# Peptides against a protein of PDB entry 4GXB, part 91

Target 1, 277 residues: chain A of PDB entry 4GXB
Amino acid sequence: VPTEEVSLEVLLSNGQKVLVNVLTSDQTEDVLEAVAAKLDLPDDLIGYFSLFLVREKEDGAFSFVRKLQEFELPYVSVTSLRSQEYKIVLRKSYWDSAYDDDVMENRVGLNLLYAQTVSDIERGWILVTKEQHRQLKSLQEKVSKKEFLRLAQTLRHYGYLRFDACVADFPEKDCPVVVSAGNSELSLQLRLPGQQLREGSFRVTRMRCWRVTSSVPLPSGSTSSPGRGRGEVRLELAFEYLMSKDRLQWVTITSPQAIMMSICLQSMVDELMVKKS

## One batch from the design tools (peptide; made by RFdiffusion4, then SolubleMPNN)

Design b2_p17_7_s2 (from b2_p17_7, 11 letters changed)
Fold by OpenDDE base, seed 1:
Structure b2_p17_7_s2 (fold): chain B 277 residues (1-277), chain A 17 residues (1-17)
Amino acid sequence: as target 1 above (277 residues)
Amino acid sequence: PLYLVEEFENPVFQAED
């Protein structure tokens, strides 16, 4: 692509549009810096955020596709898909809520975290009781952003990324699950027929390894599941989990977001490594 | 089936409780 000046739209978690003028040749960091400058986010806080490629669903929710890598050209990455459904989103890229303290010290950082948290609650990524929801609404009405975040930090799945409904082979084969990544774990929420909502927590520290598999189903004859068009790529995330002492078991998640899940795992691992150093 | 497999070892894996 020839180097040209272009207007690039970057969305916040709440759908707010940030328009930046960049070069088509600008890498992810260059675009991130441009977004930060547009928002008046200080340079020392840029590292707490990342750009993500997402697909906007019909309901306006974002399905995270992947984190944009440093060598990528965000303009090319999003436009090459030739679909208006794909967007670039700015979101915080750390997991430990302790880092919120650094970000919240700045007005712009505080606003970004607040907007993201409000959106995550509205989308049901953060789980709230009726009473908690009432308290959050009251704080939102008062525009008490710091207090809002402090309360939100105590909520279930605060800081998690929620994925689209998918399928896992745990606890049973072909179980419909909702996966969320956060707090150094993968949370698998499932509702089996006639049963209450169950959650399986898979801590990263108990994962020996994980893998992403991309496969094209061979047109074998009979077991055409009717809804998968001929030639759809199947993505799977599998991890080997320490279920008990000396007992490793593979858990496999079938999801178009398997790559994003793997990125989350790596990111959580990286953060844990930094904390140990 | 054509498989592309990327496997990642976990450096923070704790084998002992």
Scores: peptide ipSAE 0.513, ipTM 0.910, DockQ to the pose 0.706
Fold by OpenDDE base, seed 4:
Structure b2_p17_7_s2 (fold): chain B 277 residues (1-277), chain A 17 residues (1-17)
Amino acid sequence: as target 1 above (277 residues)
Amino acid sequence: PLYLVEEFENPVFQAED
């Protein structure tokens, strides 16, 4: 692609648009710096955020596709998909809420965390009781951003990334689940008809390994299951989990977001490694 | 089916409770 100056749209979690002028040849960090400059985010806080490729749903919700890698060209990455539903989103890229303290000290950082948290609550990514919701709404009406965040930090699934409904082989084969990643775990939520919400928590420290599998159905002659069109790629995330002492079991999630789930696992592992050193 | 598999070992895996 020839190097040209272009206007690139980057969205915040709340859908706010940030327009930046960049080169088509600018890498992810260059674009991130441009976004930071546009927002007046200090350089020392840039590392707490990342750019993500997302698919915008009809309701305005974001389905996270992947984190943009350092070598990528964000303009090319998003435009090559030739669909207006794909967007670039700025989001915080750490898991430990302790890092919020560093970000919240800056007005712009505070605003970014606040906007993200409000959005995550509105989307149901952060789980709230009725009473908690009332308290949060009151704080939002008062524009008490710091107090809002402090309360939000105590909520279930604060800082988690919620994925689209998908299928897992846990606790049974072909179970519809909602997966969330955060706090060094994958949470698998299941609601079967007539049953209470069940949650499986899978801590990263108990995962021996994980894998991403991409499969293309070969045209086998006879049993074309009618629903999966010829050529649909099936993505799966599988992890080997220590269920009990000396008992490892594979858990497999079938999801178009398997790559993003793997990225989250790696990111959580990386953060844990930093804390261990 | 053709499979592409990428596997990652977890360096923070704790085998002991």
Scores: peptide ipSAE 0.514, ipTM 0.910, DockQ to the pose 0.745
Fold by OpenDDE base, seed 3:
Structure b2_p17_7_s2 (fold): chain B 277 residues (1-277), chain A 17 residues (1-17)
Amino acid sequence: as target 1 above (277 residues)
Amino acid sequence: PLYLVEEFENPVFQAED
């Protein structure tokens, strides 16, 4: 691609648009710096955020595809998909809420965390009770962003990334689940017929390994399931989990977001490694 | 089926309960 100056749209979690002028040859960090400059985010806080490739759903919700890597050219990465549904989103890229303290010290950082948190609550990524919702609304009306975040930090699945509904082989084969990543775990939520909502928590520290599998089904002359087009790539995330003492078991999640799930796992692992050093 | 597999070892795995 020839090097040209272009206008690139980057979205915040709430859908707010940030337009930046960049070169087509600018790498992820260059684009991130441009976004930070546009927002007046200080340089020392840039590292707390990342750019993500997402697919915007009809309802405006974001399905996270992957984190943009350092060597990527964000303009090329998004435009090469030739679909307007793909967007670049700025989001915080750490898991430990303790890092919120660093970000919240700056007005722009505070605003970014606030906007993200409001959006995550509105989308149901953060789980709230009726009373908590009332308290949050009150704080929002008062525009008390710091207090809002402090309350939000105590909420279930604060800081989690929620994935689209998918399928897992746990606790039973072909179970419909909603996966969320955060707090050094994968949370699998499922509701079986006639049963209460169940949540399986899979802590990263109990995963020996994980794998991503990409498969293309062979055109078998048999009845293609009506919904999967010919040649649809099937993605799976599998992890080997310590279920109990000396008992490892593979858990497999079938999801088009398997790559993003793996990225989250790696990111959580990396953060834990930093804390141990 | 064609399979591509990428496997990751977890350095923070705790084998002991």
Scores: peptide ipSAE 0.514, ipTM 0.910, DockQ to the pose 0.733
Fold by OpenDDE base, seed 5:
Structure b2_p17_7_s2 (fold): chain B 277 residues (1-277), chain A 17 residues (1-17)
Amino acid sequence: as target 1 above (277 residues)
Amino acid sequence: PLYLVEEFENPVFQAED
C-alpha cells in the first residue's frame, strides 16, 4: 500500500469511536500513540494498553481475533480483511489489577478503565450477583468511577477476557465450554444438560507447554465434527497440564479464537516473568 | 491432513505441587 495519510477508526471497549489520522505505513505503536494523543492519555500510560483486532458480531459484541503485533500496520491489517465487521479496539493489556492503581491516577486512564469495566459487566464477562449489580448501578448513577472500579476489582473474572462459546475435550469429549483468560489462568465453564454450572480452572503455572494447531480437514478424513464444512480451517489450542503429582494431561480447546487464547497465555506468562525477576 | 503446529514451552511452569 502506498504511504498516504488516512483516517483510522479505533474503538474503545464500549464501542466509542476514536478517529485518528495516521499514515498507512504507521506501525502498531505509532497508531497506539496517535490514539493516546487523541484521548490525552499520558505517554507513560500507553504501555498499559494494546490494540486488538476484533470481529464485531451482529449483536454488537466483540470477538477478539488477536493482538496487533509491533511490526504490523494496523490500517493494512484491518482493511485487508475487506469486511466491515473487523475493527480495531483499544483495551488494557495487563492482567494484575495492581496495575490499575497506576492507570487510575490519571483522569483519562480512569475513564478508560471505567468504560472497559462497565462494558465487561454489561457483556457478562465480569460475573456479578444481583446485589453486586445493584451496588454497581448505584455507583454508576453517582458517576463514582473510582469506587465503581474498587468494587469491580473484587468481582469474579474481573480483568478476564471472555471468548465465544467453543468446544473442549475436558472434562469429557466434545464438551461445550466458555473459556475466559485472566488472573494467570484459563477458566473453562460448562453446563451439561441437567447439571449445574461447572468450572475448570487451569493455572498457567501448571501448564508445561501449549500449542496452536491449524488444520484443514481433507474430504477423505472422517474427523470433521458435524456441521463444520469440509475443508474449513480448524484451530485448536492444546496445553499440557499438571493434573496431579507427576500426571500430565493434554487438554484441547477447539475454537476459532485459539490464536487469541495462545496470545493471552503468552501475555500472562510474560507478566509472571516480570514479577518473578 | 496438512497442519501447522506452533508449540510454546512455559518458563514459569512449576513441576512440583
Scores: peptide ipSAE 0.512, ipTM 0.910, DockQ to the pose 0.723

Design b2_p17_7_s3 (from b2_p17_7, 10 letters changed)
Fold by OpenDDE base, seed 1:
Structure b2_p17_7_s3 (fold): chain B 277 residues (1-277), chain A 17 residues (1-17)
Amino acid sequence: as target 1 above (277 residues)
Amino acid sequence: PLYLVEEVENPVFQAED
């Protein structure tokens, strides 16, 4: 793509549009810096955020595709998909809520976290009780952003990334599940017919390894991926999990977001490694 | 059939509690 000045739209989690003038040749960090400048986010807080490629669903929800890599050209990455459904989203890129303290010290950082958190609650990514919801709404009406975030930080799945409904082979084959990544774990929520909601927690520290597979089923073969026809690309995330002492078991998630899930795992691992150093 | 595998070993894996 020739180097040209373009207007690029970057969305916040709540759908707020940030328009930045960038070069088509600007890399991810360049675009991120431009967004930060537009928002008046200080340079020392830029590292707490990342740009993500998402697909906007009909209901306005975002299906995360992947994190934009450093070498990528965000303008090219999004426009090459030739679909208006694909968007670039700014979101915080750390997992430990302790880092919120650093971000919240700045007005813009606070606003970004607040907007993201409100959106995550509204979308059901953060799980709230009726009473908690009432409290959050009260704080929201008062525009008490810091208090809102402090309460939100205590909520189930705060800081998690929620994926689209998919399929796993745990606890049984072809179980419909909703996967969420956060707090150094993958949470698998399932509701089997006639049963209560169940959640399986898979801590990253108990994963020996993980893998992403991309395959095209044989024409005569079967696909276990819901909604996918024969011959369609099938993505799976599999991880080998320490179920008990000296007992490793593979768990496989079939999802078009398998890549994004693996990115989350790597990101959580990276953060844990930083904490160990 | 097209088949791609990427496996990552986890450096923070704890074999023992």
Scores: peptide ipSAE 0.493, ipTM 0.892, DockQ to the pose 0.677
Fold by OpenDDE base, seed 4:
Structure b2_p17_7_s3 (fold): chain B 277 residues (1-277), chain A 17 residues (1-17)
Amino acid sequence: as target 1 above (277 residues)
Amino acid sequence: PLYLVEEVENPVFQAED
């Protein structure tokens, strides 16, 4: 693509649009810096955020596709898909809520975390009781952003990324699950017919390895997932998990978001490695 | 056909409970 000046739309978690003028040849960091400048986010806080490619659903919810890599050209990455459903979203890219303290010290950082957290609660990514919801609404009405975040930090699945409903082979084959990534784990929520909600927690520190695989279902093959058309690519995330002492078991998640899940795993691992250094 | 897109060994894996 020839180098040209273009207007690029970047969304915040709440759907707020940030328009930036960039070059088509600008890499991810260049675009991120442009967004930061537009928002008046200090340079030292840029590293706490990343750009993500998402698909906007009909209800306005975001299905995360992948994190934009450093070598990518965000304008090209989003426009090459030739669909208006695809958007670029700015979101925090760390997992440990302790880093919120650094970001919250700045007004713009505080606003970004607040907007993201409100959105995550509204989307049901953060789990709240009725009483907690009442408290959060009261704080929101008062526009007490710091207090809102402090309360939110105590909530279940705060800071998690929630994926679209998919299928796993755990605890049984072809189980419908909702996967969430956060706090150095994958949470698999399962509701079987007539049963209560069950949650499986898979800590990253107990994963020996993981892999992403791609397959094409054959008409005669046992690998045909119901509801997928002929020739559709099947993505899977599999991880080998230490279930108990000296007992490793593979868990496989079948999802179009398998790549994004693996990115989350790698990101959580990277953050843990930094903490150990 | 199965294609391996990515395989990652976890450097923070803890084998001990």
Scores: peptide ipSAE 0.494, ipTM 0.895, DockQ to the pose 0.755
Fold by OpenDDE base, seed 3:
Structure b2_p17_7_s3 (fold): chain B 277 residues (1-277), chain A 17 residues (1-17)
Amino acid sequence: as target 1 above (277 residues)
Amino acid sequence: PLYLVEEVENPVFQAED
C-alpha cells in the first residue's frame, strides 16, 4: 500500500467516533498516539489503552476479533477485510482495577473509563442487580463519574470482556456457553433449560497450558447446520486445567473468537508476571 | 485436518494447591 495520508475512524466502547489523520504506514502505536492526541489523553496514560479489531453486529454490539499488534498497520488491517462491519475500537487493556486509580486521576482518562463502563453495563458484560442498577442510574444522572466507577468496580464481571455465545465440552459435551475473560480467569456461564445459571470459573493460575487450533470440517454427508458454509474454519481454544489436586483436565471451547480468548489469556498472564516482578 | 495454531505453556501456573 502506498504511503498516503488518510482519515481513520476509531470508536470508543460507546460507539463515539474519533477521527484521526494518519499515514497508511503508521503502526498501531502511531495510530494510538494520534487517537490520544485527539482526545487530549496524556502520553503517560496511553499505555493503559489498546486498539482492537472488532466486528460490529447488527445491533451495534462489538464482537472482539483481536488486539492489534505493535507491528500492524491499523489502516491496512481494517481495510483489507473489505467489510464495513469491521471497526477499530479503543479500550482499556489492563485487568487489575487498581490501575483505574492512575487513569481516573486525569479528566480524559476518567471519561474514557466512564464511557466504557457505562457501555459494558448496558451490554450486560457487567452483571448488575436491580438495586445496583438504580444506584448506578442515580450516579449517572448526577454525572458523578468517579463515584459511578467506584461502585462499578465492586460489580460482578467488572473489567471483563464478554464473548459471543459459543460451545464448550464442559461440563458436558456440546454445552452452549457464554465466555468472559477478566480478573485472571475465564468464566464460562451455562444456562440449561429449566436450570439455574451455572458458572465455571477457570483461574489462569490453574491452567498449565492452552492452545488454539484450526480445523476444516470435512463435508460429512449429513447436513451440518445451514450457517456453516462448506469452507468455514473451526477455531478452538483448549486449556489444560487443574481441576483438583493432581488432576488435570482439558477444557475445549469452540468459538470463532478463540484467538481473541487466547490473547486475553496471554494478556492476563503478562499482567500477573509484571506484578510478580 | 487439524492445525495447531498456537500452544502456550503458562509461566504463572501453580501446580500446588
Scores: peptide ipSAE 0.493, ipTM 0.896, DockQ to the pose 0.784
Fold by OpenDDE base, seed 5:
Parts: C-alpha cells; structure tokens; sequence
Structure b2_p17_7_s3 (fold): chain B 277 residues (1-277), chain A 17 residues (1-17)
C-alpha cells in the first residue's frame, strides 16, 4: 500500500469517535500515540491502553475480534475487511485494577476509565445489583468520577471483557455459555433451561496449556448447529485445566472469538509474569 | 480438514495447590 496521509476513526468504549490523521504505513503504536495526542493523554499512560479490532453489532455493541499487534498497520487492518461494521476501539489493556490508580491520577486517564466503566455497566459486562446500580447512577449524576470508579472496582466482573454467547463442552457437551475474561481467569456463565445461573471460574494459573484450533467442517458432517453453513470456519479455544490434584481435563470453547480469548489469556499470563518478576 | 493449531504452554501454571 502506498504511504498516504489518511483520516482514521478510533472509537472509545462508549462509542465516542476520535479522528486522527495518520499515515497508511503507521504501525499500531504510531496510531495509538496519535490517538493519545488527540485526547491529550500523557505519553507515560499510553502503555495502559491498546487498540482492538471489533465488529459493531446491529445494537451498537462491540464484539471484540482481536487486539491489534505491534507490527500491524491499523488503517490497513480495518479497511481491508471492506465492511463498515469493523471498527478500531481504544480500551485499557491491563487486568489488575491496581493500575487504575496510576491512570486515574491524570484527568484524561480518569475520563477514559470512567467512560469505559459506564459503558461496561450499561452493556451488562459488569454485574450490578439494583442497589449498586442506584448508587452508581447517583454518582454519575453528580459527575463524581473517582467515587464512581472506586465503587465500580468492587463490582463483580469489573475489568472483565465479555464475549458473545457461545458453546462449551463444560460442564456438559454443547452447553450454551457466556465467557468473560478478567482477573486472571475465564468465567463461564451457564444458564440451562429451568436452572439458576451457574458460573465456572477457570484461573489461568491452573491452565497447563491452551490452544486455538481453526477447522473447516467436512461437507458430510451433520453439524448439529442448524445455523452454520457447511463451509464456515470453526474456531475453538481449548485449555487443559487442573480440575483437582493430579487431574487435568480439557475444556473446549467453540466461539468465533476464540482468537480474542487466547489473546486475553496470553495478556493475563504476561501481566502475571511481570508481577512475579 | 486443515487444522491450524497453536498450542501455548503456560509459564505461570501451578501444578501444586
């Protein structure tokens, strides 16, 4: 692609548009720096955020596809898909809420975390009780961003990334689940007909390994899922989990977001490695 | 079927509780 100056749209978690002028040859970090500059985010806080490729759903929700890698050209990565549903989103890229303290010290950082958190609550990514919701709304009305975040940090699945509904083979085969990644775990929420919501927590420290598998279904195989055309690529994330002492079991998640899930796992592992060092 | 398998060993795996 010839090097040209282009206008690139980057969205915040709340859908706010940030327009930046970049080169088509600018790599992910270059674009991230341009976005930071546009927002007046200090250079020392850039590392707390990343650019993500997402698919915008009809309801305006974002389905995370993957994190943009350092060597990628964001303009090319998004435009090559030739679909307006694909967007680039700026989001925080750490898992430990302790890092919020560093980001919140800056007004712009505070605003970014606040906007993301409000959006995550509105989307149901962060789980809130009725009373907690009332408290959050009160703080939002008062525009008390710090207090809002402090309360939000105590909420279930704060800082988690929620995926689209998918299928897992745990606890039973072909279970419909909602997967969320955060706090060094994968949370699998399951609601079976007539049953209460169940959650399985899979800590990354108990995963021996994980894998992403891409497969094309054989034409002769009756895929039991009525909606998938015989030629669609099937993505799976499988991890070998220590269920109990000396008992490893594979858990497999079938999801178009399997790649993004694996990226989250790697990111959580990387963060844990930094903390151990 | 062409399977692309990327398997990652977890360096923070704790085998002992």
Amino acid sequence: as target 1 above (277 residues)
Amino acid sequence: PLYLVEEVENPVFQAED
Scores: peptide ipSAE 0.494, ipTM 0.895, DockQ to the pose 0.701

Design b2_p17_7_s4 (from b2_p17_7, 10 letters changed)
Fold by OpenDDE base, seed 2:
Structure b2_p17_7_s4 (fold): chain B 277 residues (1-277), chain A 17 residues (1-17)
Amino acid sequence: as target 1 above (277 residues)
Amino acid sequence: PLYLVAEVENPVFQAED
């Protein structure tokens, strides 16, 4: 692609649009810096955020596809998909809420975390009780962003990334689940017919390894699941989990977001490695 | 056909409970 100046739209988690003028040849970091400059985010806080490729759903929700890598050209990455559904989103890219303290010290950082958190609550990524919701709304009405975040930090699945409904082979084969990644774990929520909501927590420290696989289903004459066209690539994330002492078991998640899930796992592992050094 | 896209060994794996 010839190098030219273009206008690139980057969204915040709440759908707020940030327009930046960049070169088509600008790499992910260049674009991120441009976004930071546009927002007046200081340079020392840029590293707490990343650019993500997402697919915007009809309801405005984001399905995360992957994190943009350093070598990528965000303009090319998003435009090459030839669909307006694909967007670039700025989001915090750390997991430990302790890092919020660094980001919240800056007005722009605070605003970004606040907007993201509000959005995550509104989308049901962060789980809230009725009472907690009332408290959050009160703080939101007062525009008390710091207090809002402090309360939010105590909530279940704060800082988690929620994925689209998918299928896992745990606790039984072909279980419909909602996967969330955060706090160094994968949370699998499932509701079987006639049963209460169940949640399985899989801590990354108990995962020996994980893998992403891609397969093309053979045209089996059996009724294709209504939503997948014949010939769609099946992505799976599998991890070997220490279920109990000396007992490893593979857990497999079938999801179009398997790549993104693996990116989250790697990111959580990387963060834990930094904390250990 | 199954294609392995990536397999990662976890450096923070703790084998002991």
Scores: peptide ipSAE 0.481, ipTM 0.892, DockQ to the pose 0.784
Fold by OpenDDE base, seed 4:
Structure b2_p17_7_s4 (fold): chain B 277 residues (1-277), chain A 17 residues (1-17)
Amino acid sequence: as target 1 above (277 residues)
Amino acid sequence: PLYLVAEVENPVFQAED
């Protein structure tokens, strides 16, 4: 693509639009810096955020496709898809809530975390009781952003990224699940017929390895999964998990977001590695 | 057909509890 000055739209988690003037040749970091400048976010806080490619659903919710890599050109990455459903979203890119302390010391950082957290609660990514919801709404009405975040940090699945409903082979074959990534784990929420809602927690420290695979179901093949048409690409995330002492078992998630899930795993591992250094 | 897109060995894997 020829180098040209263009207007690029970047969304916040709450759907607020940030319009930046960039070059088509600007890489991910260049665009991120432009967004930061537009928001008046200090340079030393830029590293706490990343740009993500998402598909906007009809209800305005975001289905995360992948994190934009350093070598990518965000303008090209989003426009090449030739669909208005695809957007670039700014979101925090760390998992440990301790890093919130660094970000919320700045007014702009605080606003970004607040907007993201409000959105995550509204979308059901963060799980709240009725009483907690009342408290959060009260704080929101008072615009007490710091207090709101401090309460939110104590909530279940705070800081998690929730994926679209998909299928896993655990605990049963073709089990409908909702996967969430956060706190160095994958959480699989499932409801089997006639059973209560259950949650399986898979800690990243108990995953020996993981992989993403792509397959094309054949009419005569056993690779066809429910809900996938013949000839459609099937993405899977599989991880080998330490279920008990000396017992490893493969768990496979079938999802169009398998790549994004693997990115989350890698990101959580990277953060843990930094803490061990 | 099955295609391996990526495989990662986990450096923070803990074999013991």
Scores: peptide ipSAE 0.480, ipTM 0.890, DockQ to the pose 0.765
Fold by OpenDDE base, seed 1:
Structure b2_p17_7_s4 (fold): chain B 277 residues (1-277), chain A 17 residues (1-17)
Amino acid sequence: as target 1 above (277 residues)
Amino acid sequence: PLYLVAEVENPVFQAED
C-alpha cells in the first residue's frame, strides 16, 4: 500500500470513536501513540494499553479477533478484511488489577478504565449481583469513577475478556460453554438445560502446554455442528492441564476465537514471568 | 487435515503443588 495520510477510527470499549490521522505505513505502536496523543494519555501509560482487532456484532458487542502485533500496519490490517464489521479497539492489556493503580493516577487513564469497566459490566463480562449492580449504578450517577473502579475490582471476572459462546469437550463432549480469560486462568461457564450454572477454572500455572489447531472438516455426512457450513475452517484451542497430582488431561475448546484465546494465555504467562523477575 | 498452528510450552507451569 502506498504511504498516504489517512483517517483511522479507533474505538474504545464503550464504542466511543477516536479519529486519528496516521500514515498507512504506521505500525501498531505509531497508531497507539497517535491515539494516546488524541486522548491526552501520557506516554508512560501507553504501555498499559493495546490495539485489538474485533468484529462488531449486530448488538454492538465486540468479538475479539486478535491483538495487533507490533509489526502490523493497523490501517492495512483492518481495511484488508473488506468488512465494516471489523474495528480497531483500544483496551487495557494487563491482567493484574494492581496495575490499575498506576493508570488511575492520571485523569485520562482513569477515564479509560472507567469506560471499559462500565462497558464490561453492561455486556455481562463482569458478573454482578443485583445489590452490587445497584451500588455501581449509584456510583455511576455520582460520576465517582475511582470509587466505581474500586468496587468493580472486587467483582467476579473483573479484568476478564469474555468470548463468544463456543464448545468444549469438558466436562463432557460437545458442551456449550462461555469462556473468559483473566486472573491467570480460563473460566469455562456451562449452563445445561435445567441445570445450575457450572464453572470450571483452569489456572495457567497448571497448564503444561497449549496449542491452536486449524482443520477443515472432512465431508463427513454427519452435519454435527449445526451452524458451520461445509468446508468452514475449524479452530481449536487445546491445553494439557494438571487435573490432579501426576494426572494430565487435554481440554479442547472449539472456537473461532481460539487464536485470541491463545494470545490471552501467552499474555497472562508473560505477565506472570515479569512478576517472577 | 489437521494443521498445528502453534504449540507453546508453558514456562510458568508448576508440576508440583
Scores: peptide ipSAE 0.481, ipTM 0.892, DockQ to the pose 0.761
Fold by OpenDDE base, seed 3:
Structure b2_p17_7_s4 (fold): chain B 277 residues (1-277), chain A 17 residues (1-17)
Amino acid sequence: as target 1 above (277 residues)
Amino acid sequence: PLYLVAEVENPVFQAED
């Protein structure tokens, strides 16, 4: 792609559009800096955020595809897909809510976290009770962003990324699950007909390893997803988990977001490593 | 066919509780 100045749209979690003028040759960090500048986000807070490639679903929800890499060209990455449903989204890129304290000290950072959190609650990524929802709405009406975030930080799956419904082989084969990544874990939620919601929590510290695999199903194979035709590439994330003392078991998630899940795992691991150092 | 795209050993794995 020839180097030229272009207008690039970057969305916040709430769908707010940030238009930045960048070069087609600008790398991820360059674009991120441009977005930060547009938002008046201080340079020292840029590192708390990342750019993500997402697919906007019909309902306006975002399906995270992957994090944009350092040497990637965001303009090219998004436009090369030749579909308007693909967007670039700015989101916080850390997991430990303790880092919110650093970000919240700045007005812009606070606003970004607030917008993200509101969106995550509205999308059901953060789980709330009726009473909690009432409290959150009250705080939102008062525009008490700090208090809103403090309450939100206590909520289940605060800071998690929720993935599209997929399939896992846990607790049994071909279980429909909703996977969420956050707080150094993968949460697998399963609701079978007439049954109580079951959740498997898989802490990254108990994962010996993980892998992403790609396969082409045989024509005779049952498509795990109703929307995937025969012969479509199937992605899987598998991790070897310490279920109990000296008992490792592989858990496999079949999802088109397997790559994104692995990125989350790596990101969580990286953060934990930083904390250990 | 199955293709291994990536496999990662977890450096923060704790083998014991």
Scores: peptide ipSAE 0.482, ipTM 0.891, DockQ to the pose 0.765

